# Peptides against a protein of PDB entry 4N78: the designs that were tried, part 11

Target 1, 186 residues: chain A of PDB entry 4N78
Amino acid sequence: HFQVICRLLGYQGIAVVMEELLKVVKSLLQGTILQYVKTLMEVMPKICRLPRHEYGSPGILEFFHHQLKDIVEYAELKTVCFQNLREVGNAILFCLLIEQSLSLEEVCDLLHAAPFQNILPRVHVKEGERLDAKMKRLESKYAPLHLVPLIERLGTPQQIAIAREGDLLTKERLCCGLSMFEVILT
Target 2, 155 residues: chain B of PDB entry 4N78
Amino acid sequence: MAELQMLLEEEIPGGRRALFDSYTNLERVADYCENNYIQSADKQRALEETKAYTTQSLASVAYLINTLANNVLQMLDIQASQLRRMESSINHISQTVDIHKEKVARREIGILTTNKNTSRTHKIIAPANLERPVRYIRKPIDYTILDDIGHGVKW

## One batch from the design tools (peptide; made by RFdiffusion4, then SolubleMPNN)

Design b1_p9_1_s4 (from b1_p9_1, 5 letters changed)
Fold by OpenDDE base, seed 3:
Structure b1_p9_1_s4 (fold): chain B 186 residues (1-186), chain C 155 residues (1-155), chain A 9 residues (1-9)
Amino acid sequence: as target 1 above (186 residues)
Amino acid sequence: as target 2 above (155 residues)
Amino acid sequence: PYLPVFEPE
């Protein structure tokens, strides 16, 4: 589903969706969630001492349950606050999954374009084979597929310009060094 | 352009008219040959004359058809060339617009991105041997960095 | 070679 969304929206659509999600998250955090957190801080026991360990785990749990009774019984916390937190969580997860899906699409594009851009895969050298000879053979095999040099030789000036720009756009991808998710977390 | 206009307005219509006129003329020739054969005392001579007219008529029609066909083909070739030029122009504009849109989109999404702290700069071990003329072996983009991204996503 | 359409005399 996320791959389809990435393909459908493209870079521009993804940017718009992420911006709107960030606005929603900001609104939830600065609005409802902040208000609930403030309210919770007000009802939080000012002095919560650790109970004696002699009370055992059940007694300690009961003690903390009693101390936090007002918080646990705060019905709006379970309904509205947790729902808002769930919405924030879903938004974050959505952004993460979109970024991952986009990265996969970009990688696929890079891999498909590589033979046409003189980007050669790492050749596994078996014992006894010269890396240089294998690389030369590979270069010779793919040399006719180099698109930009081919167009530079046979194309019009306008076609050459478009080919160069297209080549650059193909090489420059977000997955090469950029992260959106880190920005979302801040 | 002048050649196409000449083909469309003069040569092809002229060739069609000539072919139509040839039809009328052939009927006259046929009538002549029939009457000549009936009226002639020397049937053999009349037959030979008819054969000559038939051969000439066939050659003439063949020539007219061939000329007309070549003119039509030439017209179509010129039109096809014009269409190809138009297509090329449209494609160029379309590609330019697409590239522009892509650049704008990338700028927009770029604002929402930060550099990945890839602390492990795999030391691009510069091959130590300075001496060999570094044939611009374009350093293969190590896509293995992408292998780690795919492992967490259950397909 | 242009061969005109023959017109009988």
Scores: peptide ipSAE 0.064, ipTM 0.656, DockQ to the pose 0.005
Fold by OpenDDE base, seed 2:
Structure b1_p9_1_s4 (fold): chain B 186 residues (1-186), chain C 155 residues (1-155), chain A 9 residues (1-9)
Amino acid sequence: as target 1 above (186 residues)
Amino acid sequence: as target 2 above (155 residues)
Amino acid sequence: PYLPVFEPE
């Protein structure tokens, strides 16, 4: 599903969606969630000592439950705050999945374009084979497919310019060094 | 442009008219040959004359058809070339627009990106010495050590 | 070569 979304939206669409999600997340964090956190900090027991080990796990749980009873019973926390946190979580997850899907698409594009851009795969040389000979053979095999040099020889100046720009755009991808998700986490 | 116009407006219509006129003329020639043969005392001469007219007529028609056909082919070639040029222009514009749109989109999304912190993956140089798998003796975590933390009860 | 259009006399 996310792959389809990435294909449908493209870079522009993804940017728009991400910007809007960031706005929503920011609004939730700075508004409702912040208010609840402040309130919770105020009502938090100032002194919450660890109960004696003698109470066992159930007793300790009951103790903390009692100490936090007012917080747990705070109706707005259960409804509004948790919903907002869920929304934030979903937004973050969405952003992550979109970025991952986009990265996969970009990698696929790079792989598909590689033969046309004089990008040779790292050949695993079996023991005993000359790496240089294999690489030369590969270079010779794919040389006719190099698009930019081909167009430079046969194309019009306009076609050459377009080919060069297209080549550059094909090589430059977000997955090569940029992360959107890291921006979201900050 | 001038050549195409000449073909469309003058040469091809003219060739078509010539061919039509030739049809009418051939009918007249046929009538003439028939009458000449009937009226002539020398049938052999009349026949030879008819053969000559037939050959000439066939050659003339062949020429007219060939000329017309060549003009039509030339017209089509010129038109095909024009269409190819138009297609090329449209493609160029389309590609230029697409590239521009892509650049704009990339700028927009770029604002939302930061450089991947290449965490210097410290090449965990696998210590050459295969540290003997230290048998993680799961020492049971004695949680009793935490008993003294928090209650201040000095035993 | 232009072949003359046959005009019968």
Scores: peptide ipSAE 0.051, ipTM 0.673, DockQ to the pose 0.005
Fold by OpenDDE base, seed 1:
Structure b1_p9_1_s4 (fold): chain B 186 residues (1-186), chain C 155 residues (1-155), chain A 9 residues (1-9)
Amino acid sequence: as target 1 above (186 residues)
Amino acid sequence: as target 2 above (155 residues)
Amino acid sequence: PYLPVFEPE
């Protein structure tokens, strides 16, 4: 369960794992896969035109099989290269799933913190009700839960500073505007 | 601190000594009362005197015990207060360290991220706190990233 | 008020 992994690792652990995975992927792409791609490019036919459609699907297949015979018979491609590609694919998928799980966790944290941070959801307005009035009522209802203002009123200077820092860290999450997966794809 | 020191070094030991001395004195008073009653021709007067000493002795002991007990309680209260202050300090340090660690961790993971185009789906509406300078620009949260999550597949 | 411990005279 990726959610459990995210909770266990935290931001620091996730960062470390992601960095290592990126290194592995980079190594595979720039090393083995690149070499195989270069080799494949060398053995590719210089001129490979689409055969005439009159040959039908079987004939066209045989034509390409013949043209790509050296590639098809390249045993290392089938075993080593494809294995490396699978590893890259798995790494990418892992990163994606970790990010998704992290995003879910962050959203949950934001939702839990919202009442304490003067963040109110959009409420459903029934016919005849004014949205503004309803929102004001909701604001008034949750006003006693506003943590930072409460601590500013009752707390020590040190507590106020910690509360403000904590509030900021709670509000600023990766899911708000950042993506790791986009970086992985570039 | 000076008060605690006085309690520990002077008041409480002094109270204990006073109580011990009282014990010795009470024994002497008891002996006196017994002998006085036996030797006195006026038994009624001797009895009344014994009653007076008994009442005074009980009052004295009660006073000494009460004083000592109050001093001990005061000592414990001061110590408890000191412990609470220490706990508060430790908690503050701990929180500061945790916040710092979290910031470091976020910076590290942040290096692995880029800004995403967020679509304004559901705006969380917060009333403008007029009195607080907005220290950060709120970015809209894109919840659409979760739309593909939860289609019955748990990972 | 302090109550002294009395000694017999």
Scores: peptide ipSAE 0.062, ipTM 0.673, DockQ to the pose 0.005
Fold by OpenDDE base, seed 5:
Structure b1_p9_1_s4 (fold): chain B 186 residues (1-186), chain C 155 residues (1-155), chain A 9 residues (1-9)
Amino acid sequence: as target 1 above (186 residues)
Amino acid sequence: as target 2 above (155 residues)
Amino acid sequence: PYLPVFEPE
């Protein structure tokens, strides 16, 4: 599903969605969540001491329950805060999944473009074959597919410019060194 | 352009008119030949004359058709060439627009990106300056990183 | 060669 979304939206659509999600997250964090946190801080017991071990596990639990009664009751009554936190979490996960999916798409694009850009995979050399000879053979095999040099020889100046620019855009992808998710987490 | 216009406005219509006129003329010639044959005391001469007119008429029609056909073919070739040029121009514009759109989109999404810090440091360091131009460090695309992700088609 | 359009005389 995320792959389809990435394909459909493209970079622009993804950017728009991510920006809107960030706005939503910001609004949730600075608005309702912040208010709830402030309220919780006000009702937080000032002194919470460890009960004596003589009370046993049930007694200790009851003690903490009593100390946190107002907080628990508030949290139970104000489920909106937890819902908002869930929404924030979902937004973060969504961003992560979109980024991952986009990265996969970009990788696929790079792989598809590689033969046309003189980018050759490292071939596994079987025992006894010279790596250099195989690479040369591979280079020779794909040499006619090198798009930019081909267009430079046969194309118009405008076509050459477009080809070079397209080649550059193809090579420069987000997956090569950029992360959106890291920005979201900061 | 002048040649195409001449073909469209003068040569082809003229050729069509000539062909039509030829048809009318052929009818007249036929009538003439028929009448001449009937009225002529020398039927053999009349027949020879008719044969000559027939041959000439056939030749003239063939010529007119050939000329018209060649002009039409030439017109079509010119038009095809023009269409190809237009198509090329449109394609260039389209590609330019697409590249521009892509650049804009990349800038937009780029604002939402930061450099992947390989540093394992857990500290969610709030990126201080939002404005750092994403210096595309042209790191050579190490495609080896991709070896582990996909069902590696073992080439 | 202008094949004369047969103007029937």
Scores: peptide ipSAE 0.049, ipTM 0.666, DockQ to the pose 0.005; fails the geometry check

Design b1_p9_2_s1 (from b1_p9_2, 3 letters changed)
Fold by OpenDDE base, seed 1:
Structure b1_p9_2_s1 (fold): chain B 186 residues (1-186), chain C 155 residues (1-155), chain A 9 residues (1-9)
Amino acid sequence: as target 1 above (186 residues)
Amino acid sequence: as target 2 above (155 residues)
Amino acid sequence: PFLPVFQPP
């Protein structure tokens, strides 16, 4: 599903969606969530000492339940605050999944373009074969497919310009060194 | 353009008119040959003359048709070439626009990106200086990132 | 050879 979304939206659409999601997340974090967190901090017991280990797990749980009674009884926390946190979480996950899907699409594009851009995969060399010889054979095999040199030789100046620009755009993909999700996390 | 115009406005219409005139002329020739044959005492001579006129007439018509056909073909070739040039121009414009749109889109999404920390250290090092506009620095594409995709042998 | 346009007599 995310792959389809990435294909449909393209870079621009993804950018717009990501920007809007970031705004929403920021709004939720700085608004409602922050307010609830502040309220929760106010109602938190000032002194919460670790109960004695002698009370065992049930006793410790009861102790903390008692200490956090005001927080647990805060009904709006469960309904509104947690819902907002879910929304934030969903937004983050959405961004992550979109980036991952986009990266996959970009990788696929790069792989498909590689033969046309003089990018040769490293071929498995069987025992006894020289890697250099195999690479030379591959280079020779794919040499006629090198699009930019081909167009430079046969194309009009306008076609050459477009081919070069297209080649550059094809090579320069986000997945090669850029991350959107890292920006979201900062 | 001048050649196409000449073909469309002069040569082809002229050829059509010539064919029409030829039709009228052929009718006259036929009438002449018929009358000449009927009136001539030497039927053999009249027949030979008719054959000569018939051959000449057919040759003339064939010439006119051939000339007209060639002019029409030439016209069509010129028009086809013009259409191809127009198509090429449109395609060029379209591609230019698409490239431009793509560049804009990439700039927009680029603002939302930061450089992947190649340092294997799992520490999400928050870049300290938030203030630097994430300049889309055209860094050389490290294609090695693709090396981990698939069953490719790590170099 | 250009075949002359036949002109009727």
Scores: peptide ipSAE 0.080, ipTM 0.668, DockQ to the pose 0.006
Fold by OpenDDE base, seed 5:
Formats: C-alpha cells, structure tokens, sequence
Structure b1_p9_2_s1 (fold): chain B 186 residues (1-186), chain C 155 residues (1-155), chain A 9 residues (1-9)
C-alpha cells in the first residue's frame, strides 16, 4: 500500500503530505497535549513515596491507584489526550513507512538505470575465473547501452543536455544519504 | 515552406483541374472521333486517327495522374517531416518541463531531509539549528548498500 | 518525355 502511495504521490506529493503531517503533529503537541500535560502536572501528587513492601503487590497497586485517582478519573485524558498521542504516533509511523517505501522505489530505479549508466554490480566469480576478466566482459556487453555517451555521439545539443540532466537526477536519490524520518524525530 | 505552399495552393489544385479538363476534353475527342468515323469516306483512316487520339489521350491522362500523384506524395513527405520536427520540439519542451518539475519536487522534499546519521548516538539531541541541507556532496553511490536489501536467493 | 496535355484539335 505504501509503495503504491509513493508511486502515486511522487516526491512532491510525499513532501506535501509530510509537511501537513508535521503541522498536525506540531499542533497536537504544542496545543492539546501540552495543555493536558500542564493540567496533569498540576494535579500530580507532589510527594509519591514507594509504599512499604509489606503491603504486597495488591496493596502497592491500590496505593498508587489512590494517589493517582484524580488522574485516572480524568475522563478527558483517555478520550482526548491519549487519542491525540495515538494520532501523533500514527503520523510518525506513516512517515517512517513512506520513507522506507520511497527508499525501496529509489533503489529499484537505481538498479534499473545502472546498466544504462555504466554501473555494474560486482559479479560473483566462480573458482578459477578472474574477476577482472569477467567484469571487462560485462562492461563490453553493456557498453552499447550507455545512454549518455550514446546520446552525446548521436544526439542534438539539446538532447545531450537533457540526457545529462536526467542522468544526474537518476543518480541523485534520497536513499543515497538523506533521511526524512530523522527530521521528523527532531 | 514555399514548396509546400506551392504544392498545396498551385500544383495539386492545378493538377486536379487539369484532370477534370482532361475528362471534358476526352469526351469531346470521343465525340469528334465518333462523328469523324461516321462522316469519313475512309473508315480505316478515321479508325487510325481515333486510335492515335486514344493513345495520346491515355498517355496524357496517365501523365497527369502521375504528376498529381507525385506532387501529393511530395506534399505528404514534407508534411510528415514537419510533423516529425514539431514532435521533436514538443518532446524537448515536455522533457524540459518534466525535469524542471522534478527539480522543484526534489527541492520541496529536500527541505524535509537531513543527512543520515550513521552514528547510533542514543542522545536524541534536538539539533537546535536546522542544519542547512548539507550540499549534496556527490559521494560515489556505494551500491554495497543494496547488498543488504536484496533477498539473495542463496541457491 | 513531357507529354503535352492533349488538346483536341
């Protein structure tokens, strides 16, 4: 699903969605959640000591329940604050999954473009074969597919310019060194 | 352009008119030949004359058709060439626009990105300053990163 | 051969 979303939205669409999500998250954190946290801090017991172990687990639980009774009974905490926190969490997860899906798509694009860009993967060499010879053979095999050199040889100046720009755009991907998710976490 | 215009406005219409005129002329020739044959005392001579006119008429029509056909073909070739050039121009514009759109989109998403911190530093240090997107230093694409994503079918 | 347009006499 996320892969489809990435394909449909593209870079621009993803950017818009993420920006809006960030705005929503910011609004939730600085608005409603902050207000509830402040309220909770006001009603929080100033002194909450660990009860004696002699009360046992049930007694300790009851003690904390009593100490936090006002907080637990705060209906808006469950209905509004926790829901907002869930929304924030969902937004973060969404961003993470979108980034992952986008990265996969970009990797696929890079792999598909590689033969046309003179980028060859390291081939597994069987015992007895020289790596260099095999790589040279592969290079020779794919040499006719090198797009930019081909267009430079046969194309118009305008086509050459477009090909070079396209080649550059193909090589420069977010997955090569950029993270959106790290920005979201900050 | 001048050649195409001449073909469209003068040569082809002229050729068409010539064919129509030829048709009318052929009818007149036929009438003439028929009357001449009926009125002539020498039927053999009249027949030979008719044959000559028929041959000449057919040759003339064939020539007119051939000329017109060649002009039409030439016109179509010129138009096809023009269309190809136009297509090339449109494609160039389209590609330029697409590249531009892509660049804009990348800039937009780029503001939402930061360099991947390889250091597992635990401290969520809220970087105070949104570090300016570090100029994409063209690091050589280390494709070794792809080695971990591929489900290597261990054969 | 430029076949002249046959003009009927």
Amino acid sequence: as target 1 above (186 residues)
Amino acid sequence: as target 2 above (155 residues)
Amino acid sequence: PFLPVFQPP
Scores: peptide ipSAE 0.074, ipTM 0.665, DockQ to the pose 0.006
Fold by OpenDDE base, seed 4:
Structure b1_p9_2_s1 (fold): chain B 186 residues (1-186), chain C 155 residues (1-155), chain A 9 residues (1-9)
Amino acid sequence: as target 1 above (186 residues)
Amino acid sequence: as target 2 above (155 residues)
Amino acid sequence: PFLPVFQPP
């Protein structure tokens, strides 16, 4: 589903959706969640000592559960605050999954375009083969597929310009060094 | 453009008219040949004349059809070439627009991106001093402070 | 060969 969404929205649509999600998340965090957190901090036990490690993880968990029992049982916290936190979580997950899907599509595009852009696959050198000879053979094999040089030779000036721009756009992808999810986390 | 116009307005209509005229002429030739054969004392000569006129008429019609057909084919070729040129122009414009839109889109999404940094996993430093468990005294928490927060039904 | 359009006499 996310792959389809990425294809349908494109870069512009994804940007718009991400911006709106960020606004929603910011609004939730700075609004309702912040208010609940502030209130909860005020009612939090002043002294909450760490139980002895000898009680183990279950004992420690029970201790904290007991200390926070009244807070956890607060109905509005469960219905409103936790719901808002779920919404924030879902938004974050959505952004992550969109970025992952977009990255996969970009990688696929790069792989498909590689033979046409003088990007040669990594060749496994078997014993006895010279890497240079194999690379030269590969270059010769794919040389006729180089799109920009081909169009430069056969195309009109306008076609050449479009081909060069298209080549640049194809090479420059977010997956090559950019992360959108990291911006969402900041 | 001038050639196409000439084909459409003059040559093809002219060729069609010529074919219609040839039909009328063929009918006249047939009538002539029939009458000539009936009236002629030398039937063999009349037959040979009829054969000659038939051959000539057939050749003329064949020529007219061939000329018209070639003109129609030429017209279609010119139109096909024009359509291909138009298609090419539209494609170039479309590609230019698409590239521009893509550049704009990439700028927009680029604002939402940062360089992939290997986030240093902060080493969670375990607190050195395990505080002794203090006897848990339950103090009741007053939650009335939260009554003004949220869409709670004021009962 | 340009065959003239046959005109009946």
Scores: peptide ipSAE 0.080, ipTM 0.665, DockQ to the pose 0.005; fails the geometry check
Fold by OpenDDE base, seed 3:
Structure b1_p9_2_s1 (fold): chain B 186 residues (1-186), chain C 155 residues (1-155), chain A 9 residues (1-9)
Amino acid sequence: as target 1 above (186 residues)
Amino acid sequence: as target 2 above (155 residues)
Amino acid sequence: PFLPVFQPP
C-alpha cells in the first residue's frame, strides 16, 4: 500500500502530506497532550517513596496503584489522551513507512538507470581472473548504452540539455544521503 | 510549404482531372476502334491500329497513375515530416515542463530532509599508492550499500 | 519515358 501511495503522490504529494502530518502532530503535542501532561503532573504525588521490600510484589503493586489511583481513574486519559498519542504514533509510523517505500523506489530507479549512466556493478571475480579485464569487457559491452554521450553525439542542443538535466535528476536521489524521518524526530 | 501547397492545390487535383479525362478519352478510342474495324475493308490493318491505340492508351494511363501516385506519396511524406517536427516540438516542451515540475517537487521535499548521520565514516582509503596515474576509472558507485535500506533482498 | 496523354483523333 505504501509503495502505491508513493507512486501516486510523487515527491510533491509526499511533501504536502508530510507537512500536514507535522502540523497535526505539533497541534496534538502542544495542545491536548501537553494539557493532559500538565494535569497529570499536578495530580502526581509529590513524594512517592519506594515501599519496603518486605511488602512483597503484591503489596508494592497495591501501594503504587493507590498512589496512582487518581491517574488510573482519570477516564479522559484512557480515551482522549491515549487516542491522541496513538494518532501521533500512527503519523510517525506513516512517515517512516513512506520514507522506506520511497527509498526502495529510488533504489530501483537507480539500478535501472545504471547501465545507461556508465555505472557498472561489481563483478564477482573467480579465482585467477583479473578484475580489470572483466570490468573492461563490461564497459565495452555497455558503452553503446551510455545515454548522455550518445545524445551529445547525435542530438540537438536542446536534446543534449534535457538529457543532461535528466541524468542529473536520475542520479540525485534522497536515498543517497537524506532522511525525512530524522527531521520528524527532531 | 510552397511545394506542399502546389501538390495539394494544383498537381494532385490536376492529375485526378487528367485521369478522369483519360477515362473519357479511352471510351472514345474504343468506339473509334470498333467503328473503324467494322467499316474497314482491311480487317488486319484495323486490328493492328487497334492494338497500337490500346498499347498507347494503357501506357498513357499507367503514366498518369504513376505521376499521381508519386505526387500523393510526396505530399504524404511532406505532411509526415511536418507532423514529426510538430511532435518533436511538443515533446520538447513537455519534457521541459516535466523536468521543471520535478525540480520544484524535489526542492519541496528536500526542505523536509536532513543528512543521514552515516556514523560509519567509511574511511575513504585514499589509495596510498601515489605513483600509478590513477586512470580515472570512475569507480562504479556501489549501490549495494543501499541494499540494507529496507527489506534486504539477499541476492 | 514521358508518355504523352493519348488523345483520340
Scores: peptide ipSAE 0.077, ipTM 0.652, DockQ to the pose 0.006

